# Designs tried in a protein design run: peptides against a protein of PDB entry 4QMF. Part 167

Target 1, 175 residues: chain A of PDB entry 4QMF
Amino acid sequence: ESSFMTLFPKYRESYLKTIWNDVTRALDKHNIACVLDLVEGSMTVKTTRKTYDPAIILKARDLIKLLARSVPFPQAVKILQDDMACDVIKIGNFVTNKERFVKRRQRLVGPNGNTLKALELLTKCYILVQGNTVSAMGPFKGLKEVRRVVEDCMKNIHPIYHIKELMIKRELAKR

## One batch from the design tools (peptide; made by RFdiffusion4, then SolubleMPNN)

Design b2_p29_8_s1 (from b2_p29_8, 12 letters changed)
Fold by OpenDDE base, seed 5:
Structure b2_p29_8_s1 (fold): chain B 175 residues (1-175), chain A 29 residues (1-29)
Amino acid sequence: as target 1 above (175 residues)
Amino acid sequence: MFTDLSEEEEEEFLKEILKELEKEEEELK
């Protein structure tokens, strides 16, 4: 049997307790067992003897990973769909200076979150910037673009250049 | 974040973002 576990930060505990019955019901449809351990601060998913689809455990792994990174349940649960992929981009290791890190991370969001919203629209992805990671969900091609923009931003390449490029490509594709 | 915009609202939003990005790009020169 296959099993995956992820830790979650303490500030997520209250929310996870609130939605855990919904997580259980969603995974029960696929005969995947799950456990919320409030002492350890962990979520676990496991195949059972009744699990039919061997690939669904990987989707369940991704579900708890996304939930641990503050993705809300109504969005995170979409990962169980066949056409939905995700990526968790680690951004905390690109810059050692904390102030520089915060500044570059803020550039991903932009004024009023408009930079992030534009990137979401252009890539057809959901994107959440939280702590030392960026979580993204959507089509594979869109996820590749998101990762490129996010990593380049942490390397001090402003997102505006990539967003302009994506906008130009979008207009050309309509012709 | 996740936004639910109509196609028209999306186009209008992107046009406004383009103006902001063009302004920012000029400031970076």
Scores: peptide ipSAE 0.282, ipTM 0.792, DockQ to the pose 0.633; fails the geometry check
Fold by OpenDDE base, seed 4:
Structure b2_p29_8_s1 (fold): chain B 175 residues (1-175), chain A 29 residues (1-29)
Amino acid sequence: as target 1 above (175 residues)
Amino acid sequence: MFTDLSEEEEEEFLKEILKELEKEEEELK
């Protein structure tokens, strides 16, 4: 049997409590056991003797990882689908200056969220910028692009340059 | 989506954005 555990911040507790029955039901369909430990502040997923597909535990691992990083359940649960992958990108360590960090993080979002929306459309990914992480869900190719754009942004390369490149590539692919 | 909002606010905002994205994605097909 395999098990995975992730910690979650205290501010996430109330939400996780409200959706945990839904998490349990979703994982029960795959015979994956799960535990919400409010004392430790952790989520655990575990295979059982009834788990048919052992690989589903990895998706369950990713589910609780996403939930810990403020991805809402209706989106996070999609990770259990075969065609869905995810990535949690740590962005808090690229710059030490708080103001610079906030500024660069904001560039990922852009005015009215349009920069991020464009990136989501071009990569066919869901992207959540929260705290010191960016959570993304989508196809592997898209996730690769998202990580590159996100990390480059934190390295002071504006996302617009990548967006323009992706737009050009998209147009060329139509020919 | 960028968030410094409460869990409830995050959920509401996300629902709105997801609806917009779905519409936009459909328009791009």
Scores: peptide ipSAE 0.050, ipTM 0.584, DockQ to the pose 0.039; fails the geometry check
Fold by OpenDDE base, seed 2:
Structure b2_p29_8_s1 (fold): chain B 175 residues (1-175), chain A 29 residues (1-29)
Amino acid sequence: as target 1 above (175 residues)
Amino acid sequence: MFTDLSEEEEEEFLKEILKELEKEEEELK
């Protein structure tokens, strides 16, 4: 039997309580048990004797990880699909200066979120910038691209350059 | 962020963004 636990920040508690029945139901379909511990502030997923797919526990692990990082349930639950992967990119430690961090993080989002939206479209990923992490869901190749752009942005490489490259590549791929 | 654009809408959006990015890139250059 396998189990995984993740901690979640206090500000997520209310939301997680709200959706936990849905989490339970989704995981029950795969005979994965789950526990929400409000005292510890943790989520746990575990295989049961009835779990028939040993790989699903890893997806369940990813599910609670995503939920802990503010991904909404309707999106996060898609991780249980075979064709869906995810990545949680820690961005908080690239820059010590808070103002610089905020500026660089804002560059990922861009005006009206358009930069982020463009990146989502180009990579076919869902991307959520929240706090000190960027959560992404999508195809593996797209996720690699997202991570590159995100990390480079935090290293002071403007996303604009990568996005332009991706646009060019996309256009070329249509030929 | 979540996207639900049609393919046509995506292309239009990307075209618009490209124009904006080109302007911004020129300014950063």
Scores: peptide ipSAE 0.275, ipTM 0.793, DockQ to the pose 0.589
Fold by OpenDDE base, seed 3:
Structure b2_p29_8_s1 (fold): chain B 175 residues (1-175), chain A 29 residues (1-29)
Amino acid sequence: as target 1 above (175 residues)
Amino acid sequence: MFTDLSEEEEEEFLKEILKELEKEEEELK
């Protein structure tokens, strides 16, 4: 038997309560047990004696991790699919100055969210920027590209350069 | 979070972004 637990911030409590029955139903299909602890502010997933595939618990772990970082359930639950991977990129440690941190995080999103949208399309990933983390879901190759762009952005390399490179590569691949 | 786009809308969006990026790069020089 194996179990994983993650804490979630207080502002997520209301949402998690509303979707927890859906989480339970999704995990029941795989005989994974789950618990929402509102006192501690935690989510737990556990294998049972009826769990057939031991690897599914790792996907369940990733599910609650994504939910804790504000990924909506309809998107997060896709992690249970065999062809879907995820990454939670910590961005809070690159800069100690709060104003500089906010500025660099905003560059990743861009005006009207267009920078982030372009990055999502080019990498075929879902990307959510929230707090001190960036959550991404998609193919492994795309996730590697997302991490590179995100970390470089926090190191003061503007995403524009990476996006232009990815666009050129995309056009070349069509010919 | 992204919105659903058709393939045609996706290409149009990327073309617009490319034009904006090219202008920005010229201004950075």
Scores: peptide ipSAE 0.290, ipTM 0.793, DockQ to the pose 0.653

Design b2_p29_8_s2 (from b2_p29_8, 14 letters changed)
Fold by OpenDDE base, seed 4:
Structure b2_p29_8_s2 (fold): chain B 175 residues (1-175), chain A 29 residues (1-29)
Amino acid sequence: as target 1 above (175 residues)
Amino acid sequence: MFTDLSEEEEEEFLKKLLEELEKEEKELK
């Protein structure tokens, strides 16, 4: 049997309590057991003797990881689909200056969230910028692009450069 | 790396981009 656990911040507790029955039902379909520990502030997923596909535990692991990082359940649960991948990108350690961090993180979002939306559209990914992480869900190729843009942004390369590049590549692919 | 675009120019660029992409998104639905 395989088991994975993730911690979640206190501010996420109320939401997780609200949706945990839905999590349980979703995982039960795959015979994956799950536990919400409110004392420790953790989520655990575990294979059972009835788990048919052992690989599904990895997706369950990713599910609780996404939930811990504030991805809403209706989006996060899509990770259980075979054609869906995810990435949780740690961004909090690229710069030590808090103001610089906030500024660069804001660049990922852009005015009215348009930069992020443009990136989502160009990469065909869902992207959530929250705290010290960026969570993304989508095709592997798209996720690779997202990670590059996100990390480069934290390294002071403005996302617009990558967006322009992605636009050019998109146009070339239409030929 | 810094862009040569002003904040306003960047916003205009993104708006145009989003408008085009939104149209495409609707067509794919």
Scores: peptide ipSAE 0.076, ipTM 0.618, DockQ to the pose 0.042
Fold by OpenDDE base, seed 2:
Structure b2_p29_8_s2 (fold): chain B 175 residues (1-175), chain A 29 residues (1-29)
Amino acid sequence: as target 1 above (175 residues)
Amino acid sequence: MFTDLSEEEEEEFLKKLLEELEKEEKELK
């Protein structure tokens, strides 16, 4: 039997309570049990005697990880699909200065969210910038690109340069 | 946030964005 637990911040509690029945139902299809502990502020997923796919528990782990990082359930639950991967990129420790952190994080989003939107389109990933993490879901190749752009941004490399490169690559791939 | 743009809409968006980015890039250099 395998189990995984993740903690979630207090501000996420209300939402998680709201969607937990949906989480349960989604995981029940795979015979994965789950527990929401409001006292500890944790989510747990575990295999059962009826779990037939041992790999699904890892996806369940990823599901609760994504939920803890503010990914909405309708998006997060897609992680249970075979073709979907995810990455949670911690960005909070790249910069100690809060103002600088906020500025660099804002660069990931860009004016009207266009930078983020472009990155999503070019990588075919879902990307959520929230707090000290960036959550991404999509193909492995796309996720790798997202992580590079995100981390480089926090290292003061403006996303615009990577976006341009991705655009060029995309155009070349069409030829 | 994942977008539900058509392929055509994506291309249009990227074209417009590219133009904006090129302008911005010149300012960043």
Scores: peptide ipSAE 0.148, ipTM 0.720, DockQ to the pose 0.603
Fold by OpenDDE base, seed 3:
Structure b2_p29_8_s2 (fold): chain B 175 residues (1-175), chain A 29 residues (1-29)
Amino acid sequence: as target 1 above (175 residues)
Amino acid sequence: MFTDLSEEEEEEFLKKLLEELEKEEKELK
């Protein structure tokens, strides 16, 4: 049987405890076993003899990965759907200077979160910026666009340029 | 954060943002 484990930061413990029964129920439908280890600070998913589709374990892996990165359960659980993909983009290694990192991450979010909201709308993705990662969920094409914008932002290319391009493309597609 | 918007609300949001982005782009040059 296949198994995957993901560590989670301490500040997520309270929330994960609250929703873990829901996680268990969601995975039970697919005969995937799961364990929340509060001592180690880890989540584990594992196939069982009753698991019909072996590929579902990869989605379960992605579920706990998303939960570890602060994606709320009602959103994260959608990863178990066939039409949903995700990406966890590590942004912490692009910039060594802390202040520069914070500024670039803030550019991705924008004033009142409007830049990020625009990107979500234009790519049809859910996007969460948390710590040193950006979590995204949606169609593959949209995820590819999100990764490009996020990585370029951390490379000091302002998201505005990509967003304008996406807006123009969206308008042209209506005609 | 992801918030569900109607198509009309999305269009209005994007139009307003475009105006703001155009001003910001000018300042970046």
Scores: peptide ipSAE 0.158, ipTM 0.724, DockQ to the pose 0.664
Fold by OpenDDE base, seed 5:
Structure b2_p29_8_s2 (fold): chain B 175 residues (1-175), chain A 29 residues (1-29)
Amino acid sequence: as target 1 above (175 residues)
Amino acid sequence: MFTDLSEEEEEEFLKKLLEELEKEEKELK
């Protein structure tokens, strides 16, 4: 039997308790067992003897990973769909200076969240910037572009250059 | 967080954003 576990931060506990029955019901449809451990601060998903689809456990793994990174349940549960992929981009290791890190991370969001919204629209991805990670959900092509923009931003390449490029590509694709 | 927009609303948003980005790009030079 296959099993995956992820830890979650303490500030996420209250929310996870609130939605855990919904998580259980969603995974029960696929005969995947799940456990919320409030003492350890962990979520676990596990195949059962009734699990039919061997790939669904990997999606369940991704579900709890996304939930641990503050993705809300109504969005995170979409990972169980066949056409949905995700990526968790670690951004905390690109810059050692905390102030520089915060500044570059803020550039991903931009004024009023407009930079992030533009990137979501252009890539057809959901994107959440939280802590030391960026969580993204969507098509593989879009996810590749998101990772490129996010990593380059942490390397001090401003997202505006990539967004302009994506806008040009979008216009050319309509012709 | 992803928000659903109509095609027209999306185009309007992107046009406004482009204007803002062009201003920012000039300031970075």
Scores: peptide ipSAE 0.149, ipTM 0.718, DockQ to the pose 0.640

Design b2_p29_8_s3 (from b2_p29_8, 16 letters changed)
Fold by OpenDDE base, seed 4:
Structure b2_p29_8_s3 (fold): chain B 175 residues (1-175), chain A 29 residues (1-29)
Amino acid sequence: as target 1 above (175 residues)
Amino acid sequence: MFTDLSEEEEEKFLKELMKKLEEELKKLE
């Protein structure tokens, strides 16, 4: 049997309590057990003797990881689908200056969220910029692109550059 | 990336570029 545990911040507690029955039901379909520990502030997933596909525990692990990073349940639960992958990109340690961090993080979102929307469209990924992490869900190729853009942004390479590049590549691929 | 540009110049450049890109992005919706 395998188990994985993820800590979540206090501000996430109320939401997690609200949706935990839904989490339980979703995982029960795969015979994965789960526990929400409000004292410790943790989520745990565990295989059972009835778990048919042992690999599903890895997706369950990813589910609680995404939930801990503020991904809404209706989106996060899609990770249980075979064709869905995810990545949680830590962005908090690229710069020490708080103002610089906030500025660069905001660049990922852009005016009216247009930059982020562009990235989502071009990579075919869901992307959530929250706190010190960026959570992404989608195809592996898209996720690789998202990580590159996100990390480069934190390294002071503006996302617009990558967006233009991705747009050009997309057009060239249509030929 | 725009190390040779001032913050103001960078902002102006990117703003213009974004406007152009936004039109193209609408085609992707």
Scores: peptide ipSAE 0.055, ipTM 0.646, DockQ to the pose 0.040
Fold by OpenDDE base, seed 1:
Structure b2_p29_8_s3 (fold): chain B 175 residues (1-175), chain A 29 residues (1-29)
Amino acid sequence: as target 1 above (175 residues)
Amino acid sequence: MFTDLSEEEEEKFLKELMKKLEEELKKLE
């Protein structure tokens, strides 16, 4: 039987406790067992003898990974859908200077979140910027675009250039 | 963040964004 475990930061504990019954119910529909360990600060998912499709455990793995990175449950649970993929992009190692890191991370979000909103619309992805990671959910093509924009932003390439490119591609696709 | 706009609202937002983007890019160039 397959099993996957992920650690979560302490600040996430309260929320995870609140929604864990919902996690359990969602995974029970697929006969996937799950455990929240508050002492270790971990989430675990496991196949059971009643698991019909063993491949669902990989999506369960992704679910707990997303939850650990502050994705809300109503969004994270969509990973269990067949047409949904995800990516967790580590951004904390691109810049050592804290102020520079914060500035570049803020460029991804933009004023009133408009830059991030534009990127979400153009890629058909959900995107959450939190701490040292960016979590994204959507189609594979969109996820590739998100990772490119996010990493380039941390390398001091302003997202506006990529957004313009995506806008042009969108217009061309209408023809 | 969540994006739950209708297709019409999405198109309106993107059209307005294009105008703003061109202005910002001009400042960077």
Scores: peptide ipSAE 0.115, ipTM 0.699, DockQ to the pose 0.590
Fold by OpenDDE base, seed 2:
Structure b2_p29_8_s3 (fold): chain B 175 residues (1-175), chain A 29 residues (1-29)
Amino acid sequence: as target 1 above (175 residues)
Amino acid sequence: MFTDLSEEEEEKFLKELMKKLEEELKKLE
């Protein structure tokens, strides 16, 4: 049997309680057990003797990881699909100065969220910027591009440059 | 990247670039 646990921040507790029955139902289809521990502030997923696909536990692990980082359940649960991958990019340790960190993180979102929307469209990924992490879901190629843009942004390379590059590449690819 | 521009000039350029990118992005949708 395999088991994975993730902690979640206190502000996430209320939401997780509201959707946990849905989490349980989704995982039951794969015979994966799950536990929400409100005292510890943790989520756990575990294989059972009836678990058929040994790889599904890793997707269940990713599910609770995404939920812990504020990804809504209707989006996070898509990780259980075979063709869906995810990445949780830690951005909090690139910059020690808090103000600089906030400014660079905001650049990922951009005015009216347009920068982030452009990046999502060009990479075919769902992207959520929250706290010290960026959560992304989509194809591996897109995820690789997202990570590059996100990390470079934290290294003071403005996302718009990568977006321009991606736009050019997409134009060339469809011709 | 435009390393020869001042911070202010770079911001202006990026803002204009974003507008153009948004226009082009609409074509991709």
Scores: peptide ipSAE 0.066, ipTM 0.643, DockQ to the pose 0.040
Fold by OpenDDE base, seed 5:
Structure b2_p29_8_s3 (fold): chain B 175 residues (1-175), chain A 29 residues (1-29)
Amino acid sequence: as target 1 above (175 residues)
Amino acid sequence: MFTDLSEEEEEKFLKELMKKLEEELKKLE
């Protein structure tokens, strides 16, 4: 039997309480047990004796990880699908200067969120920029591209440069 | 990355590029 636990920030508590019955129902379909601990501020998922798919616990782990990072339940629960992968990219450790960090993080979003939207469309991924992490869900190839763009952005390579490159590659692939 | 441009020139370049990319993005939607 396997178990995984994830801590969540206090500001997520109210939301997690409201959707926890839905989390429980989704995981029950796979015979995965789950616990929301409001005192500790944690979510836990566990295999049971009835768990059939040994890999589903890893997806359950990813589910609570995504929820802890502010991904809404209707999107996060898609991680339980076989064709869906995710990545949580830590961005808080690339720069020590807080103002520089905020500026570079904002570049990922861009004017009216258009930079982020462009990246989502080009990689076929869902992407959420929150706090010190970027959460992404989608195909493995797309996730690899997202991580490259996100990390390079934190290293002061503007996302627009990579987006342009991705657009060129997309056009070439249609030929 | 754009070391051959001034900060002002880089900003203008990025703004223009973003506008073009937004137009292309509309085609992808």
Scores: peptide ipSAE 0.062, ipTM 0.645, DockQ to the pose 0.040

Design b2_p29_8_s4 (from b2_p29_8, 16 letters changed)
Fold by OpenDDE base, seed 4:
Structure b2_p29_8_s4 (fold): chain B 175 residues (1-175), chain A 29 residues (1-29)
Amino acid sequence: as target 1 above (175 residues)
Amino acid sequence: MFTSLSEEEIEKFLKELEKELEKELEKLK
């Protein structure tokens, strides 16, 4: 059988413990086993003899990956749907200076979160900016754009340029 | 976190955002 394990930070422990029964229930529907190890700080998913679709283990892998990166369970569990994809973008290594990092990360959010909201709407993705990662869920085309914008932002290309482009493309598509 | 909006709400938001974008782009020049 196939198995995947993901570590999670200590600050996530309390939440994960709270929702783990829900995780178990969701995965049981697909005959995927799961384990929360509070000592190691890890989540594990594993196929069983009763797993009908072997590919579902990859979805389960993505689920625990998203949960480890602070995505709430009600959103993360949607990854088990066939039409839902995800991406976890590591942003912590683009800039060594902490102040510069925080500034660029804040650009992704923007005033009142409007930059992030615009990006979510234009890409049709869920996007969570948290810590050293950006988690996104949605269609592949949207996810590709999200990654581009996020990485470019960390490389000092302001998200506003991409948003403007996406807005233009949206208008053209409506014609 | 993504919040589902109606098409009308999306259009309204994007229309207002477009105005702000133009201002921000000018500041970046």
Scores: peptide ipSAE 0.187, ipTM 0.762, DockQ to the pose 0.542
Fold by OpenDDE base, seed 2:
Structure b2_p29_8_s4 (fold): chain B 175 residues (1-175), chain A 29 residues (1-29)
Amino acid sequence: as target 1 above (175 residues)
Amino acid sequence: MFTSLSEEEIEKFLKELEKELEKELEKLK
């Protein structure tokens, strides 16, 4: 049997309590057991004797990882679907200066969220910028691009350059 | 999340964005 656990921040507790029955129901369809530990502040997923697909536990692991990083349940639960991948990109360790960090993180979102919207559309990924992480869900190729843009942004390469590049690539692919 | 947009909506957004991007890129140059 396999088991995975992830910690979640205190501010996430209220929401997780609210949706945990839904999490349980979703995982139960795959015979994956789960536990929400409010004392420790953790979520655990575990295979059972009835778990048929051995790979589903890894998706369950990803589910709780996404939930811990503020991804809403209706979106996070899609990770259980075939051909859906995810990535949780840690951005907090690229810049030590808080002001610089905030500024670069804001660049990922952009004016009116348009930078983020563009990136989502061009990569066909869901992207959530929250705290010290960027969570993304979508096709592997799209996720790879998201990670590149996000990390480069934290390294002071403005996302706009990558967005323009992706737009050009999209147009070329349509012709 | 904007993955639910139609192709037409995507095209409209990207066309407008392209105009803005060109201006912003010039500022960064």
Scores: peptide ipSAE 0.178, ipTM 0.756, DockQ to the pose 0.640
Fold by OpenDDE base, seed 5:
Structure b2_p29_8_s4 (fold): chain B 175 residues (1-175), chain A 29 residues (1-29)
Amino acid sequence: as target 1 above (175 residues)
Amino acid sequence: MFTSLSEEEIEKFLKELEKELEKELEKLK
């Protein structure tokens, strides 16, 4: 038997309560049990005697991890698909100064969200910037690129340099 | 959040972005 638990912040409680029946139904298809503990503020997933694919528990773990980091259920549930991967990038430990942290995090989004949109399109990933983490979903190759850009941004390397590079690579690949 | 776009819409967006990127890169010199 395998089990994983993830804590979630209080502000997510209302949303998680709303969608938990959908979570349960999605995981039931794979015979994975789940529990929402409102007292502790946690989500738990675990294998059962009827779980056929033992690897699905890892995807269930990723599902609750994504939900805890504010990824909406319709997007997060896609992690249960075989061709979908995810990454939760911790960005809160790169800079101690709060104002500097906020400024660098905002650079990932950019004016009108265009920086983030460009990165999503070029990497073919879903990306959500929230709090001290960046959540991403997509192909492994794209996720690797996202992590590089995100971490470098927190290290004061402006995302536009990487985006320009990705644009050049895209153009070359069309030839 | 990722939004589905047609290939034409993607190309249009990237062309516009290229112009903006050039301006931003000049400011960083």
Scores: peptide ipSAE 0.176, ipTM 0.751, DockQ to the pose 0.610
Fold by OpenDDE base, seed 1:
Structure b2_p29_8_s4 (fold): chain B 175 residues (1-175), chain A 29 residues (1-29)
Amino acid sequence: as target 1 above (175 residues)
Amino acid sequence: MFTSLSEEEIEKFLKELEKELEKELEKLK
């Protein structure tokens, strides 16, 4: 039997309580057990004797990881699909100055969220910028590109350069 | 955020984005 646990921040507690029955139902379909511990502030997933595919526990692990980082349940639950991967990118340690951090993080989002939208479309990924992390879901190749753009942005490379590159690659692929 | 669009909608957005990108790149030069 395999078990994985993820801690979540206090501000996420209210939402997690609200959707936990849905989490339970989704995981029950795969005979994965789950526990929400409000005292510790943790989520746990476990295989059972009736778990048919033992590899699904890794998907369940990713599910609670995404939920802990503010990904909404209707999106996070898609991680249980075979063709879906995810990544949680830590961005809080690239810059010590808070103002500089906020400025660079805002560049990822851009005016009216258009920079982020462009990146999502070009990589075919879902991307959520929250706090000190960026959560992404999608194909593996797309996720690798997202991580590159996100980390480079925190290193003061403007996302617009990568977006332009991705647009050029997209046009070339259509020929 | 999550964006789900048809291929046609994606192309329309990217065409408009291309114009905006060129303007922004000029500002950065």
Scores: peptide ipSAE 0.182, ipTM 0.758, DockQ to the pose 0.588

